# Ledger of designs, part 11: peptides against a protein of PDB entry 5CWW

Target 1, 194 residues: chain A of PDB entry 5CWW
Amino acid sequence: VPKLQGPFDFDLNPEDEQDDEVELKDIYVIGEKPRVADLMRGEEEELEMMKEDQHNGLSLNIICLLSTSGQVKICLDIDGVEAQWLPPRSKNKRLFAPPPEPPSLLTFQTFDTLKPAEVTPDGWPMFSEDATSPYSFYVTHPAGITYISLTPWVFRLESELQSDSEAGTEFRIDLLAKGQGSERDRIFTQTRTQ

## One batch from the design tools (peptide; made by RFdiffusion4, then SolubleMPNN)

Design b2_p18_3_s2
Fold by OpenDDE base, seed 1:
Structure b2_p18_3_s2 (fold): chain B 194 residues (1-194), chain A 18 residues (1-18)
Amino acid sequence: as target 1 above (194 residues)
Amino acid sequence: RTKKLAEKLAALVKRRKQ
């Protein structure tokens, strides 16, 4: 039986957002790039081909959260949250271990996909994947469709995570944090039939 | 916010290199 995971702590959540006020409608998870070395135990030739593609992913899970209002939160799984299963009914209730601290998600970016006038109480925004890129997706709402791409920062962040040099890392990370976040483009807007 | 984000990201990068 899958274990219920959470609550998650949202590190660097905007101070003006009460966590209790955000009704989540959808979650989109971009899994970390598999360590090719761990998956390809036994196929050395496919390892070489996938090494060239190794530059095209983040070694962190990304958790995207979508609210009823069309707000998107882009969160990084910094703790490496794994799927957990309920332990078999082993009688060793370690009744005295403090519950592990809840895993933290680092809130990288928060942004809206809807205008205030497009927000409806019955609106049900949803994520959908982009088949052309693992780091791009769509937010679909009755009012319209928004394309989102994480590519402007994902590859830069991965470059820092994989860099053997500490030289300039702090500076580049500061630029990444201050720079342009995710790309957003409204690709479709529903015409209100008057 | 951005400063704290940079600090957290830098700490993450540092932890992965250890």
Scores: peptide ipSAE 0.561, ipTM 0.940, DockQ to the pose 0.806
Fold by OpenDDE base, seed 3:
Structure b2_p18_3_s2 (fold): chain B 194 residues (1-194), chain A 18 residues (1-18)
Amino acid sequence: as target 1 above (194 residues)
Amino acid sequence: RTKKLAEKLAALVKRRKQ
């Protein structure tokens, strides 16, 4: 049986955002790219052929959160949170392990997909995948559909994580943090029938 | 915020290289 995980702490959450005011409706998780080099440790010949087919991805899990207002929060799993299972029913509840510190998520970016006039109390925005890219997805709401792509920054961040040299890393990370971040495009808007 | 984000990302990169 899977173990319930959480709460999570949000590092660099917007200072003006009260966590109690944001009602979450959906979660979209992009799993980390498997370290094929670590999995294939011992099969050097297959490793060379698979290097070309290595779908470029991030070596971190990405957690996307969606609110009732159509706000998207993009978070990075910096601690490497893994799936946990309930221990077998051993009678020895060690009653007094202090609760482990909650894992931290790094808030990379927060943005809206809806205009204030499109937000409704009964609105139920949802995530859906893009079959063509693991780092692209859609937010669907009755008012419209928004395409989102993480590709503008994901590959740049991964390049820094995989680099053997520290030369220029600080400068490139500063440019990444100052950038616009994720691509957003409203691909459909529902016409209000007056 | 942006400066702190850059510092956190730089620290993550450094930690992965050690």
Scores: peptide ipSAE 0.558, ipTM 0.939, DockQ to the pose 0.769
Fold by OpenDDE base, seed 5:
Structure b2_p18_3_s2 (fold): chain B 194 residues (1-194), chain A 18 residues (1-18)
Amino acid sequence: as target 1 above (194 residues)
Amino acid sequence: RTKKLAEKLAALVKRRKQ
């Protein structure tokens, strides 16, 4: 039986966000690039085909959170949160080890997809995948549709994670953190016909 | 914030290379 996971701690959450004020409506997870070498131990031909289809992905899970107000929060799973299962009911009172510290998500970026005048109490924004890119998606709301792409920073971050050299890493990471982050484009706006 | 983000990302990169 799957174990319920959470709560998660949010590292570098904006100080001005009272956690109690943000009503979450949707979650979008971009799984880490599969370690095909670990999964395909014994299938060399499928490993080669999967290496070509291995779109350069991030070796971290990305967790996107969407609020009722159309706020998107992009979080990185830095601890490598895995699926947990309920232990079989062993009758032995395993001494409750103190619960491990809750896993932390690193808040990479937070931004709005709606203008304040577009926010409605009954608004139900939702994520939708982009079939053309694993690192692009849409936020759909009655007021409009916003395209989002993580590609401007994801491939740069992965290049640093996979680099054998530490030379210049700190400088390139500083530039990545100072960058605009994710691409955001409002592709549709609903005209309020009065 | 940005400086702290850079520090956390740099620490992550360092941990993955160890």
Scores: peptide ipSAE 0.562, ipTM 0.940, DockQ to the pose 0.774
Fold by OpenDDE base, seed 2:
Structure b2_p18_3_s2 (fold): chain B 194 residues (1-194), chain A 18 residues (1-18)
Amino acid sequence: as target 1 above (194 residues)
Amino acid sequence: RTKKLAEKLAALVKRRKQ
């Protein structure tokens, strides 16, 4: 039987966001790129074709959270959260180890997809995938559709994660953290016919 | 915030290289 996971702690959550104030409506998970090199030990030719596809992925899970207000939170799974299973009913009263510290998600970016006037109490924003890119998606709300792309920073972050050199890493990470972050484009707006 | 984010990302990068 799968074990329920959570709560999750949000590292670097905005100071103005109390955990109780944001009603979440949807979650979108972008899985980490598979370690194909570990899976394909023995198929050298197929490894080269898959290496090109691996250059565009992040070796971290990305968790996107969407609120009723159309706020998107982009979080990184820095701890590598894995699926947990209930231990088999073995009679060993293992001493209650203190509950492990809840896994932390690093809040990379938070932004709005709706204007304040577009927010409705009954609004139900939803994520949807972009079939053309694993690092792009849409937020759909009755007021409009917003395209989001993580590609501007994902590749740069992965390059640092895979770099064997520490030279310039701090500087490049500082630039990444100060950058524009995710791309956002409102591709559709529902005009209220007056 | 940005400075702390950079520090956390740098720490993550460092942990992955070890």
Scores: peptide ipSAE 0.560, ipTM 0.940, DockQ to the pose 0.774

Design b2_p18_3_s3
Fold by OpenDDE base, seed 3:
Structure b2_p18_3_s3 (fold): chain B 194 residues (1-194), chain A 18 residues (1-18)
Amino acid sequence: as target 1 above (194 residues)
Amino acid sequence: RTQLLAQKLAELVRRRKE
């Protein structure tokens, strides 16, 4: 049985966001690129083939949160949260180990997909995947559909994570943080029936 | 905020290289 995980600590959450103000409606997780090296231990030939076919993905999980207002929060799993299962009902009351410190998510970016006039109390925005890219997705709302792409920064971040050189890393990371370069494009707007 | 984000990302990169 899967174990319920959480709570998560949101590092760099906007200080002004009262937790009570943001009603979350949907979650979208972009899993980390599988570590082929760990999976294919001993099969060097298959490892090389998979390395070539593996689209350069991020070695971190990305957690996207969507609010009723159409706000998207992009979070990075910096602690490498793994799926957990309930321990087998072994009768041994393992002493309540202090609850492990909640894993932290790094809030990378927060942005809106709806205009203020489009926000409705009964709005139910949802995530939808983009079949063409693992790092692109859609936010669907009755008012319209917004395309979102994380590709502008994801590959740059991965390049730093995989780099053997520390030279210039701080500078490039600073640029990445300043750019917050997720792309947003409203691809459809519902015409208000007059 | 941006500076702190950069610091956190830099720390992440460092930890992955250790």
Scores: peptide ipSAE 0.583, ipTM 0.944, DockQ to the pose 0.795
Fold by OpenDDE base, seed 4:
Structure b2_p18_3_s3 (fold): chain B 194 residues (1-194), chain A 18 residues (1-18)
Amino acid sequence: as target 1 above (194 residues)
Amino acid sequence: RTQLLAQKLAELVRRRKE
């Protein structure tokens, strides 16, 4: 049985966001790229082929949160949360280890997909995947559809994570933090039939 | 916030290299 995980602490959550004000409607998870080296211990030939085909993915899980208002929050799993299963009922009362500190998510970016006038109390925004890219997705709302792509920064961040050199890392990270460079494009807007 | 984000990301990068 899968273990319920959470709550998660959000590091660098915008100060003005009262936790109570953001009603989440959907979650979209982009899993980390498979560490082929870890998966293919023993198959050297397949390892070489997969290294070439290693899709330029991020070695971190990304958790996207969507609110009723159409706000998207992009969070990075910095702690490496793994799927957990309920331990078999071992009889031994393992001493209540203090509840592990809740894992932290790093809030990378927050942005809106709806205009204030488009926000409705009964809104039902939803995520949907982009079949062409693991780091792109759509937010669908009755008011419209927004395309989102994380590709502008994901590759750069991964490059830093995989780099053996520290040269220029600080500078490039600063640029990443400043740019927050997710692409956002409203691809459809519902026309108010008057 | 941006500076703090940069610091957190830099820390993340550092931790991955250790």
Scores: peptide ipSAE 0.588, ipTM 0.945, DockQ to the pose 0.768
Fold by OpenDDE base, seed 5:
Structure b2_p18_3_s3 (fold): chain B 194 residues (1-194), chain A 18 residues (1-18)
Amino acid sequence: as target 1 above (194 residues)
Amino acid sequence: RTQLLAQKLAELVRRRKE
């Protein structure tokens, strides 16, 4: 039986966000690039085919959160949260282990997909995948559809994670943090039929 | 906030290289 995971601690959550005011409507997870070499140990031929299809991906999970107001929060899984299963009901509850610290998510970016006038109390925004890119997705709301792409910063961050050189890393990371370069494009707006 | 984000990302990069 899968173990329920959470709550998660959000590191660098915007100070002005009263957690109680933001109702989440959807979650979209972009899994880390599988270490194909570790998964396909022994299947060399399939490994080569998967390497060709290995789109350069981030070695971190990305968790996207969507609120009722159409706010998107992009979070990075910095601790490497893994699936957990309930231990078999064996009696020895090691009662005394301090509860493990809750896993932390790093809030990378927060942005809106709706104008204030488009926000409705009964609005139900939803994520949907982009079949052409694992790091692009859509937010669908009755008021419109917004395309989002994380590609402007994802590949740059991965380059720093894989780099053997520390030269210039601090500077490039500072630029990443300042740029918050996710692309947003409203591709459809619902015309109010009077 | 941006400076703190940069610090957290730098720490993450450091931990992955160790």
Scores: peptide ipSAE 0.587, ipTM 0.945, DockQ to the pose 0.769
Fold by OpenDDE base, seed 1:
Structure b2_p18_3_s3 (fold): chain B 194 residues (1-194), chain A 18 residues (1-18)
Amino acid sequence: as target 1 above (194 residues)
Amino acid sequence: RTQLLAQKLAELVRRRKE
């Protein structure tokens, strides 16, 4: 049986946001790029074919959270949260192990997809994937549909994670932190039938 | 916040290279 995980601690959550006040409606997880080398251990022939198809993805899981208000929070799994299973009912649970520290998510970016006037108490925004890109998705709300792409910073961040050189890393990371360049485009707006 | 984010990201990068 899968173990329920959480709560997660949000590192660098905006100070003005109390997590308890944000009603989450949906979650969208972008899994880390598969370590093809790790998955294909022993299958050298398939490894070469998959290397060419290695879409340069991020080597981190991305957790996107969506609130009732249409707020999107982009979080990075910096701790590498893995799927956990309930331990077999072995009687020897050392009851005295301090509970492990809750995993932390790094809040990379927070932004709104709705205007204040579009927010409704019964709103139910939802994520939907973009079939053309693993790092792009849509937020669908009765008021409209917003396209979001993480590609502008994802590839840059991955470049830093994979770089052998530390030269300039600090500078480039600073630029990433300042820019937080997720693309956001309202592709559809529902016309209020007067 | 931005500076702290940069620091956290830098730490992440460092840990991955270790």
Scores: peptide ipSAE 0.588, ipTM 0.945, DockQ to the pose 0.798

Design b2_p18_3_s4
Fold by OpenDDE base, seed 1:
Structure b2_p18_3_s4 (fold): chain B 194 residues (1-194), chain A 18 residues (1-18)
Amino acid sequence: as target 1 above (194 residues)
Amino acid sequence: RVEELAKKLAELVKKRKQ
């Protein structure tokens, strides 16, 4: 039986956001790029084709959260949350290991996809994938559709994660944090039929 | 917030390289 996971702690959540006030409507998970070596136990030919693509993904899970207000929160799974199963009812009194620390998500970015006037109580924003990129997606709301791309920072972050050199890493990470975040573009706006 | 984010990311990068 799958174990219920959570709650998650949000590291660096914006101070103005009481997590308790954010009604989540959808979650979009971008899984970490699998280590090709771990998946391809046995298919050497597919390994070569995937090696060329090896440079195109983040070695971290990304968890995107979407509120009723159309707020998107981009979180990084820094702890490497894995699927957990309920331990078998083994009678062994496993010593009360202290409850594992709740997994933390690093809040990378928070932004709105809706204008205040577009927010409705009945609004149900949803994520949808972009078939052309694993790091791009759409937020669909009755008021409109917003394209989002994480590509401006994902590849830079991965470059730092894979870098053998610590030289300049702190500086480049600082630039990444201060730089341009996710791309967002309103590709469609619903015309109010007057 | 940005400075703390940079710090946390740097810590993450360091952790992954160990």
Scores: peptide ipSAE 0.543, ipTM 0.938, DockQ to the pose 0.804
Fold by OpenDDE base, seed 5:
Structure b2_p18_3_s4 (fold): chain B 194 residues (1-194), chain A 18 residues (1-18)
Amino acid sequence: as target 1 above (194 residues)
Amino acid sequence: RVEELAKKLAELVKKRKQ
């Protein structure tokens, strides 16, 4: 039986966001690049085909959260949250293990996809995937559709995670954090039919 | 906040290289 996971702690959550005010409507997960070596234990021929199609993805899970107001929060799974299963009812509940610290998500970026005048109580924003890129997606709302791409920073972060040299890493990470972050483009706006 | 983000990302990079 799958174990319910959570609650999650959000590291670097904006201080101005009272957690009680943000109603979440949708979650979009971009899984980490599969460790092909661990998954393909036994299929050498499929390993070569997957290496070519392995778009150099991030070695971290990305968790995107969408609020009722059309706010998107981009979070990084820094602890490596894995699927957990309920242990078989072994009689020896170690009753005294301190509860493990909840896994933390690092808030990388927060931004709005809707103007204040577009926010409606009946608005139901949703994520949808981009078939052309695993690191691009859409936010759909009755007021419009917004394209989002994480590509401006994802590949830069991965290059630092995979680099053998620590030289200049701190400087490049500082530039990444100070950068514009994710690309965002409103591709469609619904005309108010009078 | 941006400086703290940079620190946390640098710590993450360091942790993954160990």
Scores: peptide ipSAE 0.544, ipTM 0.938, DockQ to the pose 0.772
Fold by OpenDDE base, seed 3:
Structure b2_p18_3_s4 (fold): chain B 194 residues (1-194), chain A 18 residues (1-18)
Amino acid sequence: as target 1 above (194 residues)
Amino acid sequence: RVEELAKKLAELVKKRKQ
């Protein structure tokens, strides 16, 4: 049986955002790129063919959160949270160790997909995947559809994570942090017939 | 916030290389 996980602490959460005020409606998780080299330990011949097909992706889980207001929060799993299972029912009342510190998520970016006038009390924004890219997705709301892509920064961040040299890393990370972050485009807007 | 984000990302990169 899967174990319930959470709560999570948000590192670098916007100061003006009270977590208690944000009603979450949906979660979209992009799993970390599998380490093919670690999975294929011992199969050297298959390793060379799979290197070209190594899906370019981030070596971190990404957790996207969507609020009722259409706010998207992009978080990085810096601790490497894995799926946990309930321990077998051993009759031994192990003294409950103090609960471990909650895992931390790094808040990379927060942005709105709706205008204030488009937000409704009965709004139900939802995530949907892009079948062409694991790092692109849509936010669908009755007022409109927004395309989001993480590709502008994901591959740059992965390049730094996989680099053998520290030369220029700080500079490139500074540019990444100062950049526009994720691509965002409103591809459809529902016309209110007055 | 941007400077702190850059710092945290740099720390993450450093941690993965050790």
Scores: peptide ipSAE 0.541, ipTM 0.938, DockQ to the pose 0.769
Fold by OpenDDE base, seed 2:
Structure b2_p18_3_s4 (fold): chain B 194 residues (1-194), chain A 18 residues (1-18)
Amino acid sequence: as target 1 above (194 residues)
Amino acid sequence: RVEELAKKLAELVKKRKQ
């Protein structure tokens, strides 16, 4: 039986966002790319295709959250949350270790996809994937469609995660954090014909 | 917030290199 996971703690959530105020409508998960070293244990022939893929993914899960207001929150799974299963009913009263601290998500970026005038009480924004890129997606709402790409920062972050050198890491991370560089483009707006 | 984010990311990078 799968174990229910959560609640998640949001590290660096905006101060003005009390968790109780934001109604979530959708979640979009970008799974981590496997480390090539873990795949290489078997097949020599996949080596060339995997070299191109090595540069194309983050070794962290990304959790995107979408509110009723069209706010997107981009979070990083820093703890590496895995699927958990209920242990088989073993009779041993193992002292319930205190429930582990809830896994933390690091809030990387928060932004709006809708203007205040586009927000409706019955609005139902949804995520949809971009078939051409695992790190790009759309937010659809009756008012319009917004394209989002994480590619501007994902590759930089992965480069730091895989780098054996500490030289300049702090500086590059500071630049990455300051940039908060998800691409966002409104590709469609519903014109109300008056 | 940005400075804290940078710190948390740096900590993450450090943890992954160990």
Scores: peptide ipSAE 0.543, ipTM 0.938, DockQ to the pose 0.802

Design b2_p18_4_s1
Fold by OpenDDE base, seed 4:
Structure b2_p18_4_s1 (fold): chain B 194 residues (1-194), chain A 18 residues (1-18)
Amino acid sequence: as target 1 above (194 residues)
Amino acid sequence: RVKELAKRLAELVKRRKA
């Protein structure tokens, strides 16, 4: 039985901005790329083929959060929340293990998919996947549909994570952090016919 | 906020390389 993981502590930026109670409506999870090297102990040829597919996704899980207002938060699982299976009913409840600190999610980017005038109390935005890319998705709201792609930064971040060289890493990561490079395009807007 | 994120990401990258 899969262990229910959570709650996740969002290492939300602590300070003063009235984090308006972001009422979350939906969650979209992009799983980390399989550590093929760990899985394919012995199949060197397939490992080489998978290494050549430069399109290997991020080695971190991405958790996208969607609020009622159409706000999207892109969070990175920096602690590596692995799918935990419920330990077999081994009798020895190690009672005293402090509850594992909830995994911290790093909020990488926050942006809105709706204009303030489009936000409605009864609005129910939802995520949907893009069949063409694991790192692209849609936010659907009665007011419109927004396409989102994480591809502009995901592969760059992965390159940094896999790089053996530390030279320039801090600079490049700083650029990633500053760039807020997710693509966001409103592909449909509901016209209120008068 | 961005500076903190950058620092954290940089730390993450460093930890994975170690």
Scores: peptide ipSAE 0.188, ipTM 0.762, DockQ to the pose 0.668
Fold by OpenDDE base, seed 3:
Structure b2_p18_4_s1 (fold): chain B 194 residues (1-194), chain A 18 residues (1-18)
Amino acid sequence: as target 1 above (194 residues)
Amino acid sequence: RVKELAKRLAELVKRRKA
């Protein structure tokens, strides 16, 4: 049985603290790339083919948060939160492990999918997956549909995380931190016939 | 190493916001 996890601490920007209580409506999780080396212990040939696939996903979990106003927050799990399971019933070991410190999520990027005039009190935006890429998704609202892709920065970040060279790493990470690299495209707009 | 780079990214993001 899965164990309930949380609360999560958000390393929120102090600038974001001044914004009114953002009511969250949906969450979209992009799991970290499976450590094929750990899962495929013994199948060396498949391991080499997966390493050569340039489309290797990020080694960090990504948590996307969606508000009632259509604001998206892209968060990174830098602590490596793992799924926890309830101990089997038979082990009475009340090992009161001290409650683990709540994991911290890093807010990487924040952006809006709606114009101010499109925001409604009864609006219910939702995430949906893109079948063509694990790092692309849609935000659907009655006012329109927005396509989002994380691919422009995800692969660059993974390259830095897996690099054996320290040369220029700080500079490239600084560029990632300062950049708004996610693609955002409104693919549909509902025309309100007033 | 992954954890170290992730921490560095976090520090840089925080500094930009300060």
Scores: peptide ipSAE 0.253, ipTM 0.831, DockQ to the pose 0.098; fails the geometry check
Fold by OpenDDE base, seed 2:
Structure b2_p18_4_s1 (fold): chain B 194 residues (1-194), chain A 18 residues (1-18)
Amino acid sequence: as target 1 above (194 residues)
Amino acid sequence: RVKELAKRLAELVKRRKA
């Protein structure tokens, strides 16, 4: 039986300290790259195809949250949340293990996809995938469609995660954190015919 | 505020390199 996971603790970007209870409408998850080394123990031929793929993703899960107002939060799963299963009903429930601390999500970036005038009480924004890239997606709302791409920072972050060198890492990560360079482009706006 | 995020990211990177 799968174990229910959560609640997740959000490590909020201090800019997101807006006390406003943001009602979430949708969640979009970008799974981490599979560890090629674990998959390749048997098949030499897939090694070359996977080498190209090794550079094409992040070794962290990305959790995108979408509010009723069209606000997007990009969160990183820093703890590496895995699927958990209920242990078989073995007798020795160690009752005394402190509940594991809830997994923490690091809020990397927050931005709006709607203008204030476009926000409606009955608005239902939704995520949709981009078939051409795992790190790009769309936010659809009755007012319009916004394209979002995480590619500007994902590859740089992955490079830091895979780097064996500590030299300059802190500086480069600081630049990544400051840049928060997700691409955002409104590709469609619904014209209200007056 | 950004500094705190950077610190946390840096800590994450350090943990994964170990």
Scores: peptide ipSAE 0.188, ipTM 0.762, DockQ to the pose 0.676; fails the geometry check
Fold by OpenDDE base, seed 1:
Structure b2_p18_4_s1 (fold): chain B 194 residues (1-194), chain A 18 residues (1-18)
Amino acid sequence: as target 1 above (194 residues)
Amino acid sequence: RVKELAKRLAELVKRRKA
């Protein structure tokens, strides 16, 4: 039986002072790039094709949170949350391992997809995938559709994660964090029929 | 503020390299 996971602790970006209780409406999860070597145990030919694509993904899970106001939070799963199963009822007094510390999500970026005037109480923004890229998606709201791409920073972050050199890593990550360069483009705006 | 994120990310990078 799958174990219910959560609640998650959010390590808030200290710049986002307004940890106002954001009413969450949708969640979009971008899974970490599978270690092809672990998944393709036995399929050598598919492994070679996927190796070329191996450089194209982040080794971290990304959790995107969407509020009623159209606010998007991009969170990184630093702790590596894995699927958990209820322990089998085996009688062995497994020493009460202290409850695992609740997984923390690092808030990497927060931004709005709606203008204040577009926010409605009945608004129900939703995520939808971009079939062309795993790191791009859309936020659909009655007021309009916003395209979002994480690609500008995802690949740089992955490069740091895969770097063998620790030299300058902190500096480069600092630059990455300061840049927070997600692409955001309103591709459609609903015309209010006057 | 950004520095804390950077530190956390840096720590993550270090942990994955170990």
Scores: peptide ipSAE 0.187, ipTM 0.763, DockQ to the pose 0.686

